Peptides against a protein of PDB entry 3KDP. Designs and how they scored, part 134

Target 1, 230 residues: chain A of PDB entry 3KDP
Amino acid sequence: PFLIFIIANIPLPLGTVTILCIDLGTDMVPAISLAYEQAESDIMKRQPRNPKTDKLVNEQLISMAYGQIGMIQALGGFFTYFVILAENGFLPIHLLGLRVNWDDRWINDVEDSYGQQWTYEQRKIVEFTCHTPFFVTIVVVQWADLVICKTRRNSVFQQGMKNKILIFGLFEETALAAFLSYCPGMGVALRMYPLKPTWWFCAFPYSLLIFVYDEVRKLIIRRRPGGWVE

## One batch from the design tools (peptide; made by RFdiffusion4, then SolubleMPNN)

Design b2_p20_7_s3 (from b2_p20_7, 14 letters changed)
Fold by OpenDDE base, seed 5:
Structure b2_p20_7_s3 (fold): chain B 230 residues (1-230), chain A 20 residues (1-20)
Amino acid sequence: as target 1 above (230 residues)
Amino acid sequence: VEEVLKKAKELLEKGKEILE
């Protein structure tokens, strides 16, 4: 997200505080919960691998898969960001290069895509209105990410949802997201303005995409043991 | 975590000062 912010010179899509809330608040409990996940039913049925050659390949493939998931998460957040700004009169093309004028306090007549002039205060309200939905989008996508991380090969439907700690983690991150989104004073304290409940659904297509992608990947692994997708 | 939270608060305060 930060790299895209620099390259495209768009208004800041996600605040530093929000990033910290993700890293410390939403990722910690889920990560711990994975330690309590039941072993896959097929772990002991795997063919012997060469620990020197096959392990390195597998680690690279896993790293690549998580990298791809992270990219899909970022895309989901940016999608929400662009939709909100578009609803407020700023089309995606117009946002390119706008950051310099957007962040300038002395410019109170920044025009949107429809010729409406925006004061500095108005622009910052819209920007901070984007931060909360971006955060919520990441949380919703993380639901899918956490669920798919339960297994490396088996389908989620085969493994089931028996890990109560993982379920607790999902509720914890959701409760945190709701608290940060709707608690009075968050706009002043964290620059996270409240969002309409409908914005929670904006991320669902991306969450579904991650889920489908991983299930397809796992299906390929099951059909082609030792393939390049592992 | 406490150090990160402390730094985050400091950054928030600095950010508020810059935004004021």
Scores: peptide ipSAE 0.000, ipTM 0.236, DockQ to the pose 0.022; fails the geometry check
Fold by OpenDDE base, seed 2:
Structure b2_p20_7_s3 (fold): chain B 230 residues (1-230), chain A 20 residues (1-20)
Amino acid sequence: as target 1 above (230 residues)
Amino acid sequence: VEEVLKKAKELLEKGKEILE
């Protein structure tokens, strides 16, 4: 998100504090849950495979999968960001290069795509209104990520939701998202304004996309072991 | 940034305490 902010010179879609909340709050518990689940899966799959080659392949596969999922998460967040700004009069094309004027406190007449002038305070309210939905979008997409990471090859429907740690991680992320979205003072402390419950659903298409993508990937892996999709 | 990080951590800890 920060790289796109610099490259496109758009208003900041996600604050540094919210990024830290994602990294420390929403990513850590899932990472722990996944570490436990990988340990269980590796214990069950201990056929004597060559530990060196299998670890390297697994690390590459994990890195590629996390990279792809991370890109989809970012796309979901940016989609939510652009939808919110568009609803407030700022079309995506108009946001390109707008950062300089957007962040200037002395410019109180920044025009939106419809010619409406926005004061600095109004612009910052809209910017901070984007932070919470972006965060929530990441959390909702992470639900799908956690579910798909449970198994490398098997469908989630085949193994079921037996991992209590994974379930706990999902609840913790959801609870954290709700806390950050609705707790009084978060707007001042974290620059995260309260979120309308309807915005939780904005991320669901992306979560579904990730889920379908991973199920298709797993299906291909099962049908063609050792293919390039691994 | 360090102060913001500290506040964020404190809020996260408080959030965890409330959840716990």
Scores: peptide ipSAE 0.000, ipTM 0.232, DockQ to the pose 0.055
Fold by OpenDDE base, seed 4:
Structure b2_p20_7_s3 (fold): chain B 230 residues (1-230), chain A 20 residues (1-20)
Amino acid sequence: as target 1 above (230 residues)
Amino acid sequence: VEEVLKKAKELLEKGKEILE
């Protein structure tokens, strides 16, 4: 998300605090859960025939999978961002390069895609309106990631402790999202305005996409063991 | 990754159409 913000020079889609909440709050627990799962899997897996090559391949495959999932998550967040801005009169194409004027407090006549002039305050309200839905979208997409991780490992390892950590991660992410979205004062303190309940559903297509992607990936891996899609 | 991104973009476009 931040890279696209820099490259495209669009208005800030996600606040720094929300980024920190994602990185520390939503991603850390899943990462820990995965680390525990790997540790448990390594203890229970028969010694790989070639521990260096098989571990390297698995690590590369895992890193590639996480990279792909992370990109889909980012796309989901940006989708929500672009939808909100489009609903407020800013089409995606118009947002390209708009950041400089958007963030300038002295420019109170920034035009949207329809020629409507926006004051600095109005622009910042719209920007901050995007932060919460973007964050929630990431959380909802992360639910799919956690479910995918659960289903991948359940197909290989029917172990119960892994499920508890993943479930805990889901609850933590959801609780954090609810807290940041609906707690009084978050709009002032974190510049996260309250989210309309309808925006929670905006992420579901992406969650479904991730789920389908992973199932297809699993299917390909099952059909072509050792293939490039691993 | 490119195929996933392409599919994601397609889904995004479809999502936009549904939300419009």
Scores: peptide ipSAE 0.000, ipTM 0.192, DockQ to the pose 0.021; fails the geometry check
Fold by OpenDDE base, seed 3:
Structure b2_p20_7_s3 (fold): chain B 230 residues (1-230), chain A 20 residues (1-20)
Amino acid sequence: as target 1 above (230 residues)
Amino acid sequence: VEEVLKKAKELLEKGKEILE
């Protein structure tokens, strides 16, 4: 998010404190929970791996899969950001290069895509309105990411949701997202303005996309062992 | 994801230093 902020010179989509909350608050418990995940039911059915050849291929494929999931997650956050700004009169194309004028306190007549002038205070309200739903979008996408990371090959439906620590991690990150979104004072302390409940649903298509993508990937791996998707 | 987030955090800290 910050790289795109610098490169595209768009208004800041996600605050630094919010990113810290993602890294330390929402990802830590889920990551620990994966250490307690039960072994896949088919581990004993797998052929012994050749440590010289299979390690390199598997590391590249796993890295590619996680890279793709990370890209989908980022796209989900930015989609939510652009939707909110578009609803407030700023179309995506108009945001390109706007940061310099957007962050200038002395410019109080920045025009939106429809010719409406925005004061510095109004612009900052809209910017901070984007931080919360961007954060929530990441959390909702992380639900799918955490669930799909339970197994490398088996479907979630085959492995099931037996890891209570993983389930706790999902609730913890959701509770943290709700706390940061709706607790009084978060707008001042974290520059995260209250989120309309409807924005929680904006992330669902991307969460579903990640889930479907991984289930299809795992299905291909099961049908074609040793394929390029493993 | 953790590595990407770590890099993002480092970039954000650098960005904060530039904006201060």
Scores: peptide ipSAE 0.000, ipTM 0.234, DockQ to the pose 0.020

Design b2_p20_7_s4 (from b2_p20_7, 14 letters changed)
Fold by OpenDDE base, seed 2:
Structure b2_p20_7_s4 (fold): chain B 230 residues (1-230), chain A 20 residues (1-20)
Amino acid sequence: as target 1 above (230 residues)
Amino acid sequence: VQEVLKKAEELLEEGRKILE
């Protein structure tokens, strides 16, 4: 999100405080919960063929998989961002290069895609309105991510939800999202304005996409052990 | 908090200028 903000020179989609909340609050607790996940039965039974090469390959494959999931999360967040801005009159193409004028407090006549002029205060309200749903979108997508990360090969349906710590992590993440979205003062303190409950559903397609993607991936791994899809 | 946010925005602007 940060890199795209700089490169595309668009209005800030996600504030620094929200990034910290994701990294320290939203990501850390789930990561700890995953550390206590039950080992996949087939992984524990499999002896490494070559400890040096297999470890390196596995780390690379895991890194790529998490990288892909991270990209899908980012895309989900940006999708929500662009939808909100489009609903307020700013089409995605119009946002390119707009940041300079957007962030200039002395410019009070920034035009949207329909020729409507926006004051500095008005456009900052819209910007801050994007921060909360972007965060919530990441949280909703992370639900799927947490569920799929507990296994490497087995389906979620096969492994089940036995880790109480993981379940707690999901609830904690959701509670944090609700707190940041609806607690009074968050708009001023964190530049996270209240979110309409309907925006929680904006991320669901991406959460489902990740879930389906991972289930298909795992299915392929089970049918073709040792393939590049691992 | 607002001061920290302001500083962060300034850093973002500086980063943009470096990449241009």
Scores: peptide ipSAE 0.000, ipTM 0.230, DockQ to the pose 0.019; fails the geometry check
Fold by OpenDDE base, seed 1:
Structure b2_p20_7_s4 (fold): chain B 230 residues (1-230), chain A 20 residues (1-20)
Amino acid sequence: as target 1 above (230 residues)
Amino acid sequence: VQEVLKKAEELLEEGRKILE
């Protein structure tokens, strides 16, 4: 998100508080939960054929996989962001390079894609309106991410949801998302305006995409042990 | 809280400028 913000000079899609909430609220508990996850039976039993080369290759492949998942997460967030802004009159193409004018307090006549003029305050409201849905999108996508992280090779259906701490983490991040989205004062306190319940579903396709992606990846790994996907 | 957020935004902007 930040990279796209820099490169495209678009209005900030994800606020600092939201980022902190992701890092501290949604990632920590799951990370802890994963630390307590039972080792996948095949991971522990598999002797590396070549400890030097296989470890390096595996680390690269894991890094790529997480990178890909991260990209899908980002895409999900940006999709939500662009949809919200489009609903408010700002088409994606119009957002390119708009940040400078968007953030300028003295410009109160920024035009949207339809010629409507937006005051600074109005623009900031719209910007902050994006923060919560973006966050929620990340949370929803993380549902899939956390679940898929339970296993390296096995399907989630094979490994199951045995880690109660992970389940708690999923609940916690969801509860946090709900709290930030619907608790009075969050718009003022955290610049996270209330979220329409429908926006929770905006991320579901991406969550599903990640899930399918990982399941396919794992399926390939199972069918082709030692392949480039592992 | 708003002050902290403002400062955080400033830091992000500064970070952006560094990355440019």
Scores: peptide ipSAE 0.000, ipTM 0.260, DockQ to the pose 0.022
Fold by OpenDDE base, seed 4:
Structure b2_p20_7_s4 (fold): chain B 230 residues (1-230), chain A 20 residues (1-20)
Amino acid sequence: as target 1 above (230 residues)
Amino acid sequence: VQEVLKKAEELLEEGRKILE
């Protein structure tokens, strides 16, 4: 999000507080939970790793986690961001290059896509209104990410939800998202303004997309062992 | 997943009540 903010010169889609909440609050417990996941039936049948030749981190896992899935996650967040700004009169095309004027406190007549003028305070309110939905979108997408990361090859339907720590992590991040979204004073304290409940559902199509994508990928791997898709 | 979604729905409902 921050890279796109710099490159496209758009209003900041994700605040520092939300970034910290993702890094420290939502990602840590779920990441640890994966270490305690039950072994896959197919992995258990594999030969032991050769410590002399095998890397500690599988490049394929890195590619999935930070490449494809990460890109879909970012798209989900930006989708929510653009929808919110569009509802407030700022179309995506109009946001390009707007940051300089957007962040200037002395400009109180920034026009939206419909010619409405926005004061600095009004612009900051709508900017901060995007932070909470973006965070919630990330949390909802992470539900799918964490579930699919339980296994490399087995379907979620085959492996099941045996990891209690993973389940706890999902509840923890959801509870945190709800707390930050609805607890009184969070808008003032953390600049995370209250979220309409309907915005929680904006991420669901992306979560479903990730889930379906991964299940299809795993299905292909099972049918064609040793393929490039693994 | 269904349990998580159910919990999310409950939290959303609670949040809505707070905002009303």
Scores: peptide ipSAE 0.000, ipTM 0.216, DockQ to the pose 0.063
Fold by OpenDDE base, seed 3:
Structure b2_p20_7_s4 (fold): chain B 230 residues (1-230), chain A 20 residues (1-20)
Amino acid sequence: as target 1 above (230 residues)
Amino acid sequence: VQEVLKKAEELLEEGRKILE
């Protein structure tokens, strides 16, 4: 998100503190939980891997899979960002290069896509209104990401939800998202204004997309062992 | 991909330092 902010010169989609909350608060517990995930039922049935040949191929394929999921996650966050700004009169094309004028306190007549002028204070309210739903979108997408990361090959339906630590991780992420979104003073402390409850659903299509993508990938792997998608 | 991710992390870290 921050890279796109710099490259495209758009208004800041996600605050630095919220990024830290994602990295330290939402990702840490899930990552630890994956270490306690039960081995896949088919792992013990597989022949020992050749450490010289299979490691390189597997690392590339895993990296590609996580890279694709991460890209979908980022797209989900930016989708929410652009929807909120569009609802407030700023179309995506209009946001390109707008950062310089957007962040200037002395410019109080920045025009939106419809010719309405926005003061600095009004612009910052809209910007901070985007931070919370962006964060929540990331958390909701991470639900799907965490669930699909439980297995390499088996469907989530085959592996099940037996890891209580993983379930706790999902709960912790959700609780943190709710706390940051609705706790009084968070708008001042973290520049995260309260989120309308309806915005929680904005990320659901992307969570579903990640889930479906991974299930299809795993299905292909099961049907074609040793394929390029593994 | 790992190099790109590493570079992205470095840029994010630099960005965080600027905003602190």
Scores: peptide ipSAE 0.000, ipTM 0.246, DockQ to the pose 0.019

Design b2_p20_8_s1 (from b2_p20_8, 13 letters changed)
Fold by OpenDDE base, seed 4:
Structure b2_p20_8_s1 (fold): chain B 230 residues (1-230), chain A 20 residues (1-20)
Amino acid sequence: as target 1 above (230 residues)
Amino acid sequence: VKKVLEEAEKLLEEGRKILE
């Protein structure tokens, strides 16, 4: 999110505190939980890991957790960000290059896509209104992403939910999201304003789409082993 | 890695308590 903020010069979609919460509170536990997932039925024939020589988390697990999942999370978060700003009169195209004027305290007449003028205070309110939904969207997307990433070839329906650490991580990040969204004082302390309950569902279509896509991908892999889709 | 996670969780919990 911060890289896109710099490159596109858009208003900051996610605050520093929320970034820290993602990095330390929501990403680490779920990512490591993948290392403790039950073996897939198709790979159970492989020799057990040597605990003396093998790393706890291999490069493939790291790449899945921090590379692929991170990109999908960013896309989901930006989707929510653009929806919120569009509802407030700022279309995505209009946000490009707007940061300089957006962050200038002395400019109180920044126009939205419809010609409405926004004061500095109003702009900051809408900016901070994006922080909590962005974070919650990431959490909701993680529900699907982590579940699909625990297996490479098997369906979630075949593998099941046997990893207690993964389940715990999902509950932890959900509880954290609820705390940050609804605890009194978070708007002032963390610039995370209270979230309308409806925003929890904003990421659901996205999560469903990626879940369905991944299940279809895995189905194709099972039917055509060694294909390019793997 | 587990130790780092535990420390991170403690820091987050402490942060939560301060903000309450």
Scores: peptide ipSAE 0.000, ipTM 0.219, DockQ to the pose 0.035
Fold by OpenDDE base, seed 5:
Order: sequence, then structure tokens, then C-alpha cells
Structure b2_p20_8_s1 (fold): chain B 230 residues (1-230), chain A 20 residues (1-20)
Amino acid sequence: as target 1 above (230 residues)
Amino acid sequence: VKKVLEEAEKLLEEGRKILE
């Protein structure tokens, strides 16, 4: 997100505090939950691998897959960001290069895509209004990510939702997102202004995309053991 | 983590001052 912010010179889509909440709040319990996940039924049925060569290749492939999931998460967040700004009069094309004027507190007449002038305070309210939905979008996408991380090969439908700690992690993430989104004072304390409940649904297509992507990947792995997709 | 939190708090405080 920060790299895109620099390259596109758009208003800041995700605040530092929200990043910290993701890293420290939402990811900890899920990471622990994965340690208690049941082993895949097919682990012991896998063909012998060369521990020196095949392990390294598999680790690289796994890291690439997680990188791809991370990109989809970021895309989901940016989608929500652009939709909110568009609803407030700033079309995506107009945001390109706008950061310099947007962040200048001495400019109180920044025009939107429709010629409406925005004060610095008004712009910052809109910006911070984007931070919360971006965070919530990441949390919603992480639901799918956590579910798919239960297994490397087996479908989620085959493995099931037996890990109670994982389920607790999902509720913890959701509760944290709700707290940060709707608790009074979060706008002042964390620069996370309340969002409309409808914004929770903006991430669902991306969660579904991640889920479908991973199920297809796992299906390919099951059909072609030892393939490049693993 | 503590350093990051401290920096975040400073940034928030500076941001509040700018918006006041």
C-alpha cells in the first residue's frame, strides 16, 4: 500500500495505526491457531522427496503463493478506497498526483472531479474515512486467507472447520474491526472514522476470489502431485 | 514494536495538532 501511495501520489489509503492493528492485532491469533491445525490426511501418503532440493523449491513456491494472496488483499483494500473517494466526488483518475495539494494544509480549495472545493479539514476527514474501510476490507479478506491456510493440498471442505482456535481468531479479528470502526473516539484517537455497515460487503468479492484461487490451486496439486503449483 | 508504537503515537499527536 505504501509503495502504491508513493508511485501514484494519491492520498494516503491506509494509516500507520491501521497497519499496526493488522500486524499486532489481527495476525497474532491466526498465526497461533495454525499451529494447532490438524495435519492433512495425505501428508504421510506423499512420495519421498529429496530433502535438500525439493524442500527449497516448495518453500519458494509457497512464498510466491502467499505473495499473490497479499496482492489480492491489497487490491481489495484499494478498491474500497477508490469507491469511497468516488462517492465523495474524487474519481480515481483525479486522485493521481493529487497528494501534494491534498496534504498541503494551506490549500483550502482543492477541487474534486465535479469542481467542488474542499478545505484541508474536509479532505482529511474523507481520507480518514477511507482508513477504516481499508482496514475492514483487509480483515474480511483475511477470513478467507486464514481458512485456506489450514491446508496445503486438501480442500477446505475436506479438512473442515475443526480448529476452534482458528474460529476464535476469526471472531477476534471481526470484533477488533468493529471496535475500531464504531467505538466513539476512534476518529480522534486513531484517525479511524466510522463507516457505513455496507462497506463490510465491499471486500466479499475479493474474499471469494482468494477462496476460489486457493481451491483451484489445491485441486491442481491433487491432480498433479509435485507440480509447480505446490 | 515499542518503538513503532511510540512513533505511531507521535504521528497521531502531530496529526491531531494539524487538524485542530
Scores: peptide ipSAE 0.000, ipTM 0.247, DockQ to the pose 0.021
Fold by OpenDDE base, seed 1:
Structure b2_p20_8_s1 (fold): chain B 230 residues (1-230), chain A 20 residues (1-20)
Amino acid sequence: as target 1 above (230 residues)
Amino acid sequence: VKKVLEEAEKLLEEGRKILE
């Protein structure tokens, strides 16, 4: 998100506070939960055939997989961001290069795609309105991410949801998202305006996409052990 | 982390000003 913000010079889709909430609130508990996850039977039983080459290949593949998942997460967030801004009159193409004017406090007549002029305050409200949905989108996508991280090869359906800590993590991040979205004062405190419940569903396709992606990946790994996908 | 926190504080302050 931040890279696209810089490259495209669009209004900031996700605030630093929101990023911190993701890192500290949504990622920590799941990370802890994963540390307590029982090692996948396949991971523990597979002696590396060549410890040097197989480790490097596995690290690269894991890095690629996480990179791909991260891109899908980002796409989900940006989708939500663009939808919200489009609903407020700012089409994606119009946002390109708009940051400079958007962030300028002295420009109070920034036009949207329909010729409506926006004051600085109005623009910032819209910007902050994007933060919460973006965050929620990340949380929803993380549901799939956390679940898929339980296994390297096995389907989630095979391993199941045995880790109570992971379940707690999913609940915690969801509760945090709900708290940040609906608790009074969060707009002032965290620049996270209240979220319409409908926005929770905006991320579901991407969560499903990640889930399907990982299940397909794992299926390929199971069918072709030692493949480039592993 | 410190830079992020500082930026977060700035953003919070700006947000408060906008909302007031």
Scores: peptide ipSAE 0.000, ipTM 0.242, DockQ to the pose 0.023; fails the geometry check
Fold by OpenDDE base, seed 3:
Structure b2_p20_8_s1 (fold): chain B 230 residues (1-230), chain A 20 residues (1-20)
Amino acid sequence: as target 1 above (230 residues)
Amino acid sequence: VKKVLEEAEKLLEEGRKILE
């Protein structure tokens, strides 16, 4: 998000503190939880892998899967960002290159896509209004990501939700998102203004997309062992 | 894909450095 902010010169979609909360607060517990995930039922049935050949293939395939999921996650966050700004009069095309004028305190007549002039204070309110739903979108997408990462090959329905630590991780992420979104003073402390409850649902299509994508991928792997999608 | 991931990791690392 911050890189796109720099490259595209758009208004800041996600605050630095919120990024830290994602990295340290929301990702850490889920990552630990995956270490305690039960081995897939099929892993123990597989013949010993050749450590030289199978490691390289597996690393590439895992990296591709995580890379694709990460891209979908980022797209989900930016989608929410652009929707909020569009609802406030700033179309995506208009945001390109706008940062310089957007962040200038002395420019109080920045025009939106409809010719409405925005003061610096008004612009910052809209910017900070984007931070919370962006963060929440990331958390909601991470629900799907965490669930699908439980298995390499088996469907989530086959593996089940037996890992209590993983469930705790999902709860912790959700609780943190709720706390940061609705706790008084977070608008000042973290520049995260309160989120309308309806915005929690904005990320659901992307979570579903990740879930469906991974289930389809796993289905293909099961049907075609050794395929390029493995 | 590996190159894209490496670039993404570099970008994330740069982002972390900026946040520190």
Scores: peptide ipSAE 0.000, ipTM 0.241, DockQ to the pose 0.020

